# Peptides against a protein of PDB entry 6RO1: the designs that were tried, part 172

Target 1, 216 residues: chain A of PDB entry 6RO1
Amino acid sequence: LGKEIEEYIHKPKYCLPFLQPGRLVKVKNEGDDFGWGVVVNFSKKSNVKPNSGELDPLYVVEVLLRCSKESLKNSATEAAKPAKPDEKGEMQVVPVLVHLLSAISSVRLYIPKDLRPVDNRQSVLKSIQEVQKRFPDGIPLLDPIDDMGIQDQGLKKVIQKVEAFEHRMYSHPLHNDPNLETVYTLCEKKAQIAIDIKSAKRELKKARTVLQMDEL

## One batch from the design tools (peptide; made by RFdiffusion4, then SolubleMPNN)

Design b2_p27_4_s2 (from b2_p27_4, 15 letters changed)
Fold by OpenDDE base, seed 1:
Structure b2_p27_4_s2 (fold): chain B 216 residues (1-216), chain A 27 residues (1-27)
Amino acid sequence: as target 1 above (216 residues)
Amino acid sequence: SIDDYMIYFDPETKSLTFGEKAKKRFE
């Protein structure tokens, strides 16, 4: 279900307006998880389908990602790889196909104008880490409905299923297991916070809509 | 505006700010 949501959010028609410089995004490529990076810019590339000759535009976002130093040395022949957990790594600007974005944050960072110096790139990593510190329950995500404005009925159904599933999980007898109580309590708290934030955003949006209508 | 829900981080001040006021600072 989470993957199904990702299939919506990474579509250019939905995500492009939110790919401003400094936007926090997650990048995954097959088995490679780069974690959180920062958008630098994006571009539209002309592409021709090899078998049909039909024009199929590709959207490429340049993302500052923490990469392994080994992969960078071989960058001429190999794709960038994420830094290992025990590796310092190096922040590099990596061209990423938009469909490889697994998450988009509501957080936007101020980034240096010149990212050529390694120190400037590494400073962005420090900023990401500081943001992560400020959000111990995880960096906040854009809401696909309230923030991104996706109106697809299929997505709404997926979200409803996720909510129903979560409700069932928390109502399950295992929730009362003392051994899992701490974990479930934390999960429930996180889920409730997410719901509360979503609800608050909806209310604010409604209030704003009403105000706008009154101004018309 | 979507900007009302956005969070901005200033690395110089290490502060998180919200809303359109924050956006203007980063534009």
Scores: peptide ipSAE 0.425, ipTM 0.838, DockQ to the pose 0.353; fails the geometry check
Fold by OpenDDE base, seed 5:
Structure b2_p27_4_s2 (fold): chain B 216 residues (1-216), chain A 27 residues (1-27)
Amino acid sequence: as target 1 above (216 residues)
Amino acid sequence: SIDDYMIYFDPETKSLTFGEKAKKRFE
């Protein structure tokens, strides 16, 4: 179900309006999970379908991602690889096909104008980490219907299934459902959305409480 | 506005700013 939602949200007709500089996005390329990165810009590239001659535009988003230093040394010949868990890595601007965006956050960061200096790029990583700390249940996702305005009936059906499943999971802990991984991925996305909403509500409540405490 | 759903993080102040609709979602 999470993959089904992803198939909608990464479509250019839906996601392009939300790919502003500073937008947090998740990038996955096959077996490589880069985690959360930050949109720098996007571009439309002309592409012609080889068999039909029809124009099939390719959309490329430049995303600041945490990359392995080893992959950077070979950057002339090899694609960027995600930093290993035990590796510090380095933030690099990587061109990413839009369909490789696995998630889009409601969070936008103010980013440095010049990302050529390593220190400026690394400062963005610090910002991402700070945002992650503030959302312990996960960085908030854009709601595909309410936030992104997707009207596709297929997506609505998927969301309804996810909601029904989440409701069932919360009402009856499905300990033995073999679809738990797919459901956990969707429930992790929706529970991440709901937990993100609940955690964001809690963090907003805490932030408001802190703001109210600072104003007191 | 799209901004009504958005959350902005300012790294200088380390503050989060929520759009009006985002606030309602997190209330």
Scores: peptide ipSAE 0.375, ipTM 0.873, DockQ to the pose 0.603
Fold by OpenDDE base, seed 2:
Structure b2_p27_4_s2 (fold): chain B 216 residues (1-216), chain A 27 residues (1-27)
Amino acid sequence: as target 1 above (216 residues)
Amino acid sequence: SIDDYMIYFDPETKSLTFGEKAKKRFE
């Protein structure tokens, strides 16, 4: 279900308006999970399909990602690799195809104007880490419907299924496995936070709509 | 507006700001 949602989110039609500088995004390329990075810029590249000659625009987003130092040495010839968990790594601006974005956050970071200095890039990592600390249940995601405005009925059905599944997971008494309880509790908290954020957003929207109606 | 629900983090102040107020600060 998460993958199905991802298939909608990473479509340029939906995600491009949200790829502003400072936007937190997750990048995954096959087996390489870069985790959370920050959008620096995006560009549209003209691509000609070799077989059809048809113009198929490619969208590339420059994302500041935590990369292994080893990959940086070969950056001219080799694709960037994510830093290992035990590695410090280095933040690098990596061109990423938009379809490789696995998640888009509602969070935007103020980023330095000049990202050429290593210190400026590393400061962004510190900011990401600080945001992560503030969201222990995970960095909040853009809601595909409420935030991104996706009106696709297929997506709505998927989301409904996810919500139903989450509700069922939370309504079922956690099996007495303390490890399961911890995982489920974390998942529940994450889901509850997501629901709370969504509900709060809806309430705020309603409140503002009412206020705007009163001002009319 | 979508901007009403966006979250902005200022690394200098280490503060999270929300909504339209956040947008104005980062614009």
Scores: peptide ipSAE 0.342, ipTM 0.826, DockQ to the pose 0.350
Fold by OpenDDE base, seed 3:
Structure b2_p27_4_s2 (fold): chain B 216 residues (1-216), chain A 27 residues (1-27)
Amino acid sequence: as target 1 above (216 residues)
Amino acid sequence: SIDDYMIYFDPETKSLTFGEKAKKRFE
């Protein structure tokens, strides 16, 4: 179900407006999971499909990703590889096809203007880690409907299924498995954080509406 | 605006700000 949602959000028509510098995104490429990175920039490239002769737009996003140091040595010839779990790694700007974005966060980071120095790039990793600490149940995702404005009925059905599944998982009487309780507690916390974020967004919207009304 | 739904993290202040209030600093 998560993969089905991903198939919608990584489409350029939906995600491009949210690929601002500093946006947190997840990148996954053929089993290589880079985890959370930060958007630096994006560009539109024209690609000629060999068979159709038609120019299809190819979108590439430059993302700061935690890469293995070994992969950097061959970066000119080989694709960057994610840092190993036990490795510190190094933050590198990697060009990524937009369809390889597995998640887009509602969080946007301030990033240094000059990312040439390694220290500046590594500072971004520290920021990501700080954000992760503040969201123990996971970095918040953009809501594909409420935040991204996707109106596709197929997506709505998928989301409804996910919500129903999550609800069933939480409401199912088999909750008495202590091992499930820890997972459920984490999931509940995640769900609560998501609700809190949604609530906070609504409150901010209301506050803005009030401020705009006072200025009128 | 879409920015009204965003969360902004300032590494200098280590603060999370919701909504447009932080947008001016991040632009």
Scores: peptide ipSAE 0.420, ipTM 0.847, DockQ to the pose 0.375; fails the geometry check

Design b2_p27_4_s3 (from b2_p27_4, 14 letters changed)
Fold by OpenDDE base, seed 4:
Structure b2_p27_4_s3 (fold): chain B 216 residues (1-216), chain A 27 residues (1-27)
Amino acid sequence: as target 1 above (216 residues)
Amino acid sequence: SIDDYMIYYDPETKSLTFGKKALERFL
């Protein structure tokens, strides 16, 4: 289900307007999870399909990612690898195909104009870590319908299935373990807060749409 | 508006700004 949503979000027709400098994005390449990085810029590359001669434009986004120091030594010839969990790593600008974006945040960071100095790149990591501390339930995502304006009926059906699954998972009766009750009450409160934030945002959007219609 | 849901983090002030005010800093 989460992967099915990703298949819509990473499509250029939907995500390109949101790939502004400073946008937080999550990058995954096969088994490599880079976690959260920051968009630096994007480019459209002309690509010709070898078999049809059809123009198939490739979209490449340059993302500042936390990379392993081991991978940096070979960065000219080898693909960058994510930093190990216990490794500090180093922030590097990595060209990423747009379809490798697993998530797009509603958060944008101010980034230094010059990212050539290591200290400037590492300052961005400190900013990401500070944002992560402020969002203990995870960095907020762009809503694919409300924020990205995706009208695809297939996506709406996927979201409905996710919402129904989440509701069933959280509605499961807690077994009478008092320690589980505390964890589940925290998870339910977090899920309810996430739902309440999403519902409150929808209501605020409806209320603002009504207010904007009343001002017209 | 999409702009109402944007969040800006300023590393100098260590502040989060929400909504249209967040977008204005990038314009």
Scores: peptide ipSAE 0.382, ipTM 0.828, DockQ to the pose 0.353
Fold by OpenDDE base, seed 2:
Structure b2_p27_4_s3 (fold): chain B 216 residues (1-216), chain A 27 residues (1-27)
Amino acid sequence: as target 1 above (216 residues)
Amino acid sequence: SIDDYMIYYDPETKSLTFGKKALERFL
């Protein structure tokens, strides 16, 4: 199911409009899972199919990824590798083929204008980690149908199966699953966070309205 | 707009800004 959704979202025809600077994306290359990175830029490269002479455009996205420091030392000949779980790693701008994007977030970061300094790149990692803390259930994904506008019937069927599965998971009296308290607590936390965000926005709107009234 | 579905994080203010539809999904 998740892989089936991935096969749609990584298609250039769907994802390119969402590859703006600062967009959070997941990058996975075979066995190398980089996790969440940040889009810096993307480019269209002309590729000529060797057998047909047809133009097959390659889309390359520059993504700021947490890389192993060991792989950076060997960078002259080796592709960047993801940082090990136990290492801090270093944020590097890595050119990634668009089909290697496994997820696209609804979150965008404000990023430094100059990413040449290591400190600026590492500040982006701190931002990713802060976003992850704020979304304990995982970084929010773009909805492939509602947000990305994918109209493919195959995808709609996959989503319907996922929703039906999720509904069955919720409708199953998991009364005996100790993880139910965790799911309910997560749902309650999500609901509470939503209430708090709504409250904070109402207060901010009230404060702005008061400030606008004091300027009148 | 695309912005309606977006969540922006500002590292300077450490604030999240939600687009209207993004907010509705979390409510």
Scores: peptide ipSAE 0.457, ipTM 0.899, DockQ to the pose 0.598
Fold by OpenDDE base, seed 5:
Structure b2_p27_4_s3 (fold): chain B 216 residues (1-216), chain A 27 residues (1-27)
Amino acid sequence: as target 1 above (216 residues)
Amino acid sequence: SIDDYMIYYDPETKSLTFGKKALERFL
């Protein structure tokens, strides 16, 4: 289910309008989960399918990602690797194929104009961490239907199944379902969406309460 | 507009700004 939603979201025809500089995105490459990064820019590369001669454009997004320091030393020969959970890491601009975007946030950061200095890149990490603190239920996702305008009936069916599953999970917390990993990934995305909505509602209610208290 | 669905974070002011539709979703 979550993977099926990703297969729609990462399609260039849907996601490209939302890949503005400062957009929060999740990047996953095979076994490497970089977590949340920030879009710097995107580019279209002309590619030709080797067997058909058809134009198959590749879309590359430059994403500021938290990388391991070890991978940076070998960056001339090796792909960047995500920082370990216990590692500080270093923020690097990494070229990412658009299909490696696992999530797109409704959040957009103001980013430094020059990301060449390490301090400017590390300031963006501080901003990501601050946004994560403000959304304890996780960083809010773009709604693929309401925000991204995806009209695909296959996606609508997947979302309906996801929503029905969420409603069932919230009504009956599955303590013992052996599909726990898929359920946890879906529950983490769903808990993340519902937690993001509930947290954003709480923070917005707090911000409105603070704004109403400042207007009083 | 696309901005109606957006949430902006300004690191200088440490503020979140919500687009109108984003705000409506979070209310």
Scores: peptide ipSAE 0.443, ipTM 0.900, DockQ to the pose 0.636
Fold by OpenDDE base, seed 1:
Structure b2_p27_4_s3 (fold): chain B 216 residues (1-216), chain A 27 residues (1-27)
Amino acid sequence: as target 1 above (216 residues)
Amino acid sequence: SIDDYMIYYDPETKSLTFGKKALERFL
């Protein structure tokens, strides 16, 4: 279910308008989870399919990611690897195929204009960490329907199944599993933050509608 | 619009700004 939602949000037709500089995104490449990074820019590369001669455009987003220092030394021959949890790592601009974006946040950061200095790149990590502290239940995601405007009926059915599954998990007496309570409290808190953000968005929309009515 | 739902973090002021004000500050 979560993976099925990812298959929609990483499609260029949906996500490209949201890949502005400073946008928080998650990057995952197979077993390598880079966690949250920051969009620097994106580019469209012309690619020709070797077997058909058809133009298959590749979309590449440059993302500032926390990388292992070892992988950066070997970056001439090896792909960048995520920093280990116990490692300091280094923030590096990594070219990422758009389909490797696992999540897109509603949050945008101010980023330094010059990312060549290591200190400027590391300052962005401090900003990500500060945003994570401000959202203890997780960095808020763009809503694929309300924010991204995805009208696909397949996605709506997936979301309805997730909501129904969540509701069934919430109704199931397995609430007494303390490991489920932590994941559930994190999911409830993520859902509550998503609800609170959706509520705050509705209140902000109401307040804007009221402000627009007071300006009339 | 996309703009109505943005959250902007300013590392200088350490502030979060939401919605239209977030957009106006980021643009």
Scores: peptide ipSAE 0.383, ipTM 0.853, DockQ to the pose 0.364; fails the geometry check

Design b2_p27_4_s4 (from b2_p27_4, 14 letters changed)
Fold by OpenDDE base, seed 1:
Structure b2_p27_4_s4 (fold): chain B 216 residues (1-216), chain A 27 residues (1-27)
Amino acid sequence: as target 1 above (216 residues)
Amino acid sequence: SIDDYMIYYDPETKSYTYGKKAAERLK
């Protein structure tokens, strides 16, 4: 179900308006999870399908991502790889196909105008880490319906199923079934997208309420 | 409005701006 939601949000017709510079996005390429990065810019590339001659536009977003230093040395021949958990890594601007965006945040960051210096790129990592500290339950996501304006009935049905499943999981005492942990981890990853959206909306509301209280 | 869900983080001041105010700073 989470993957099904991702299939909607990464479509150019829905996500392009939200790919402004500084937007936090999550990038995943098959087995490679880059985690959260920051949009720098995007471009439309003309692609011609080799078999049909039809114009199939490719949308490429440049995302500042935490990459392994080893992959950067071989970047002339190999695709960038995510930094290992124990690795410091290096922030690098990576061209990413839009369909590889797994999540889009409501958070936008200020980014340095010049990203050529390593220190400027690394400063953005510090900013991401500060945002993560502010949101311990996860970085807030754009709501695909309320924020992104996706009206697709298929998506609405998926969201309803996720919500119904979450409600059943919390209502059923099956918290003790170890097989539920694996399905729960997959469904929690999927439900976590929906929960992260709801939780993120709640945290955003709380953060607003706190800021409104500090402004009184 | 989408502007109500915008969050701007300023790394220089280490401060957050929310909602419409964030949207204005990011325009």
Scores: peptide ipSAE 0.179, ipTM 0.712, DockQ to the pose 0.314; fails the geometry check
Fold by OpenDDE base, seed 3:
Structure b2_p27_4_s4 (fold): chain B 216 residues (1-216), chain A 27 residues (1-27)
Amino acid sequence: as target 1 above (216 residues)
Amino acid sequence: SIDDYMIYYDPETKSYTYGKKAAERLK
């Protein structure tokens, strides 16, 4: 179900309006999870399908990602790889196909105008880390329906199934069904997305209430 | 609207702005 939602979100027709500079996005390429990065820019490239000659435009987003230093040495010939968990890594601007975006956040960051200096790129990593500290339950996601305006009935059905599943999981104290664990692992990723959206909306509402109280 | 769910983080001040106010700062 989470993968099914992802299949809608990464479509250019839905996500491009939200790929502004500073937008937090999650990038995953096959087995390589880069985690959260920051959009720098995006471009449309003309591509011709080799078999049909039809114009199939490729959308490339430049994302500032935490990369392994080892991969950077070979950057001329090899694709960037994510930093290891125990590695500090280095922030690099990586061209990413839009379909490799696994998540889009409601959070936008200020980014330096000049990302050529390493210190400027690393400052963005510090900002991402501060955001992660502020959102211990996960960085808030854009709602695909309410925020991204996706009207696809297939997506609505998927979301309804996720919500119904979450409701059943929370309403039925059936803690003890071992088959729930396997369904839980797949559904936890799905449920976590819906919970993250709902939690993010609640946190935003709470934060608004606090900001309104400070302005009174 | 999308503006109601936007979050702006200012790394210089380490502060957050939410909703429509965030949208205004990000324009």
Scores: peptide ipSAE 0.156, ipTM 0.695, DockQ to the pose 0.287
Fold by OpenDDE base, seed 4:
Structure b2_p27_4_s4 (fold): chain B 216 residues (1-216), chain A 27 residues (1-27)
Amino acid sequence: as target 1 above (216 residues)
Amino acid sequence: SIDDYMIYYDPETKSYTYGKKAAERLK
């Protein structure tokens, strides 16, 4: 279900309007989870399908990601790798195909205009970490329907299923089925997405209230 | 509108701006 939602949100027709500089996005490439990064820019690349000769545009988003230092040494020849959990890593601008975006946040950060200096890139990591501290339940996600305006009935059904599953998962002690762990990991990711959306909406509402109170 | 759900984080002030105000700062 979460993967099904991802299949919608990473479609260029839906996500491109939200890939503004500073947008927090989560990047996953196969087994490599980069976690949260920040959009720097995106571009449309011309691609020709080898079999049909048809133009199939590829969308590449440049994302500031935490990379392993080892991968940076090989960056000329090899794809960037995510920093190890215990590694500090280094923030690098990595070109990412849009379909590798696993999540899009409602959060946008201010980013330095010049990202060439390492210190400027690392400052963005500090900002991401600060956001993560402020959102202990996870960085808030854009709602595919309410925020992204996706009208696809298939997505609505998926979301309804996720919400129903979350409700059932919290209502039923699904403790004992090992096959459920895989479904649960997928559904927990989905549930986490839905919870993150709901929590984000609640926090946004609370934050609006706090900001309005400070102005009053 | 989408602007109502935007969050702007200013790393200098370590503060958040929300909603339409966030959208304005991010323009």
Scores: peptide ipSAE 0.200, ipTM 0.765, DockQ to the pose 0.333; fails the geometry check
Fold by OpenDDE base, seed 5:
Structure b2_p27_4_s4 (fold): chain B 216 residues (1-216), chain A 27 residues (1-27)
Amino acid sequence: as target 1 above (216 residues)
Amino acid sequence: SIDDYMIYYDPETKSYTYGKKAAERLK
């Protein structure tokens, strides 16, 4: 169910308006999870489908990602790899296909104008870490319906099913259905995303109230 | 509006701006 929502979010027709410089995005390529990175820019590439002659535009986003130092040494021949959990890594601008975006945040960062110096790139990692500290329940996500304006009925049905499932799980804790574990894992991820969105929206509201109080 | 949910983080000042004010700062 979480994956089904991701399939809507990463569609160019929905996400492109939100891929401004400084936008936090999560990048995943197969088994490689880069975690949260920052959008630098995006470009449209013309692609011609070989079989139909139809123009199938490819969208590439340049994302500042935390990469392993080992992968950077081989960067001339090998794709960038995510930093290991215990590795500091190095921030690099990586071209990413739009469909590899697994999440889009409501958070945008100020980024240095010149990203050529390593220190400027690493400063962005520090900024991401500070945002993560501010949001211990997770970085706030854009709401696909309310924020991104997705009107697709299929997505609305998926969200309704998730909400109904969450409600059933909380109301029936003792359901030993073995299919519940797979659904539970999917729903835990999605419940975590929904909780993260709700928690982040609450934190945003609280933080806004505090800032408004400091401005008064 | 999407602007109501935007967060701007300034790494130089380590400060946050929220909502429509964040949207204006990011233009």
Scores: peptide ipSAE 0.180, ipTM 0.714, DockQ to the pose 0.323

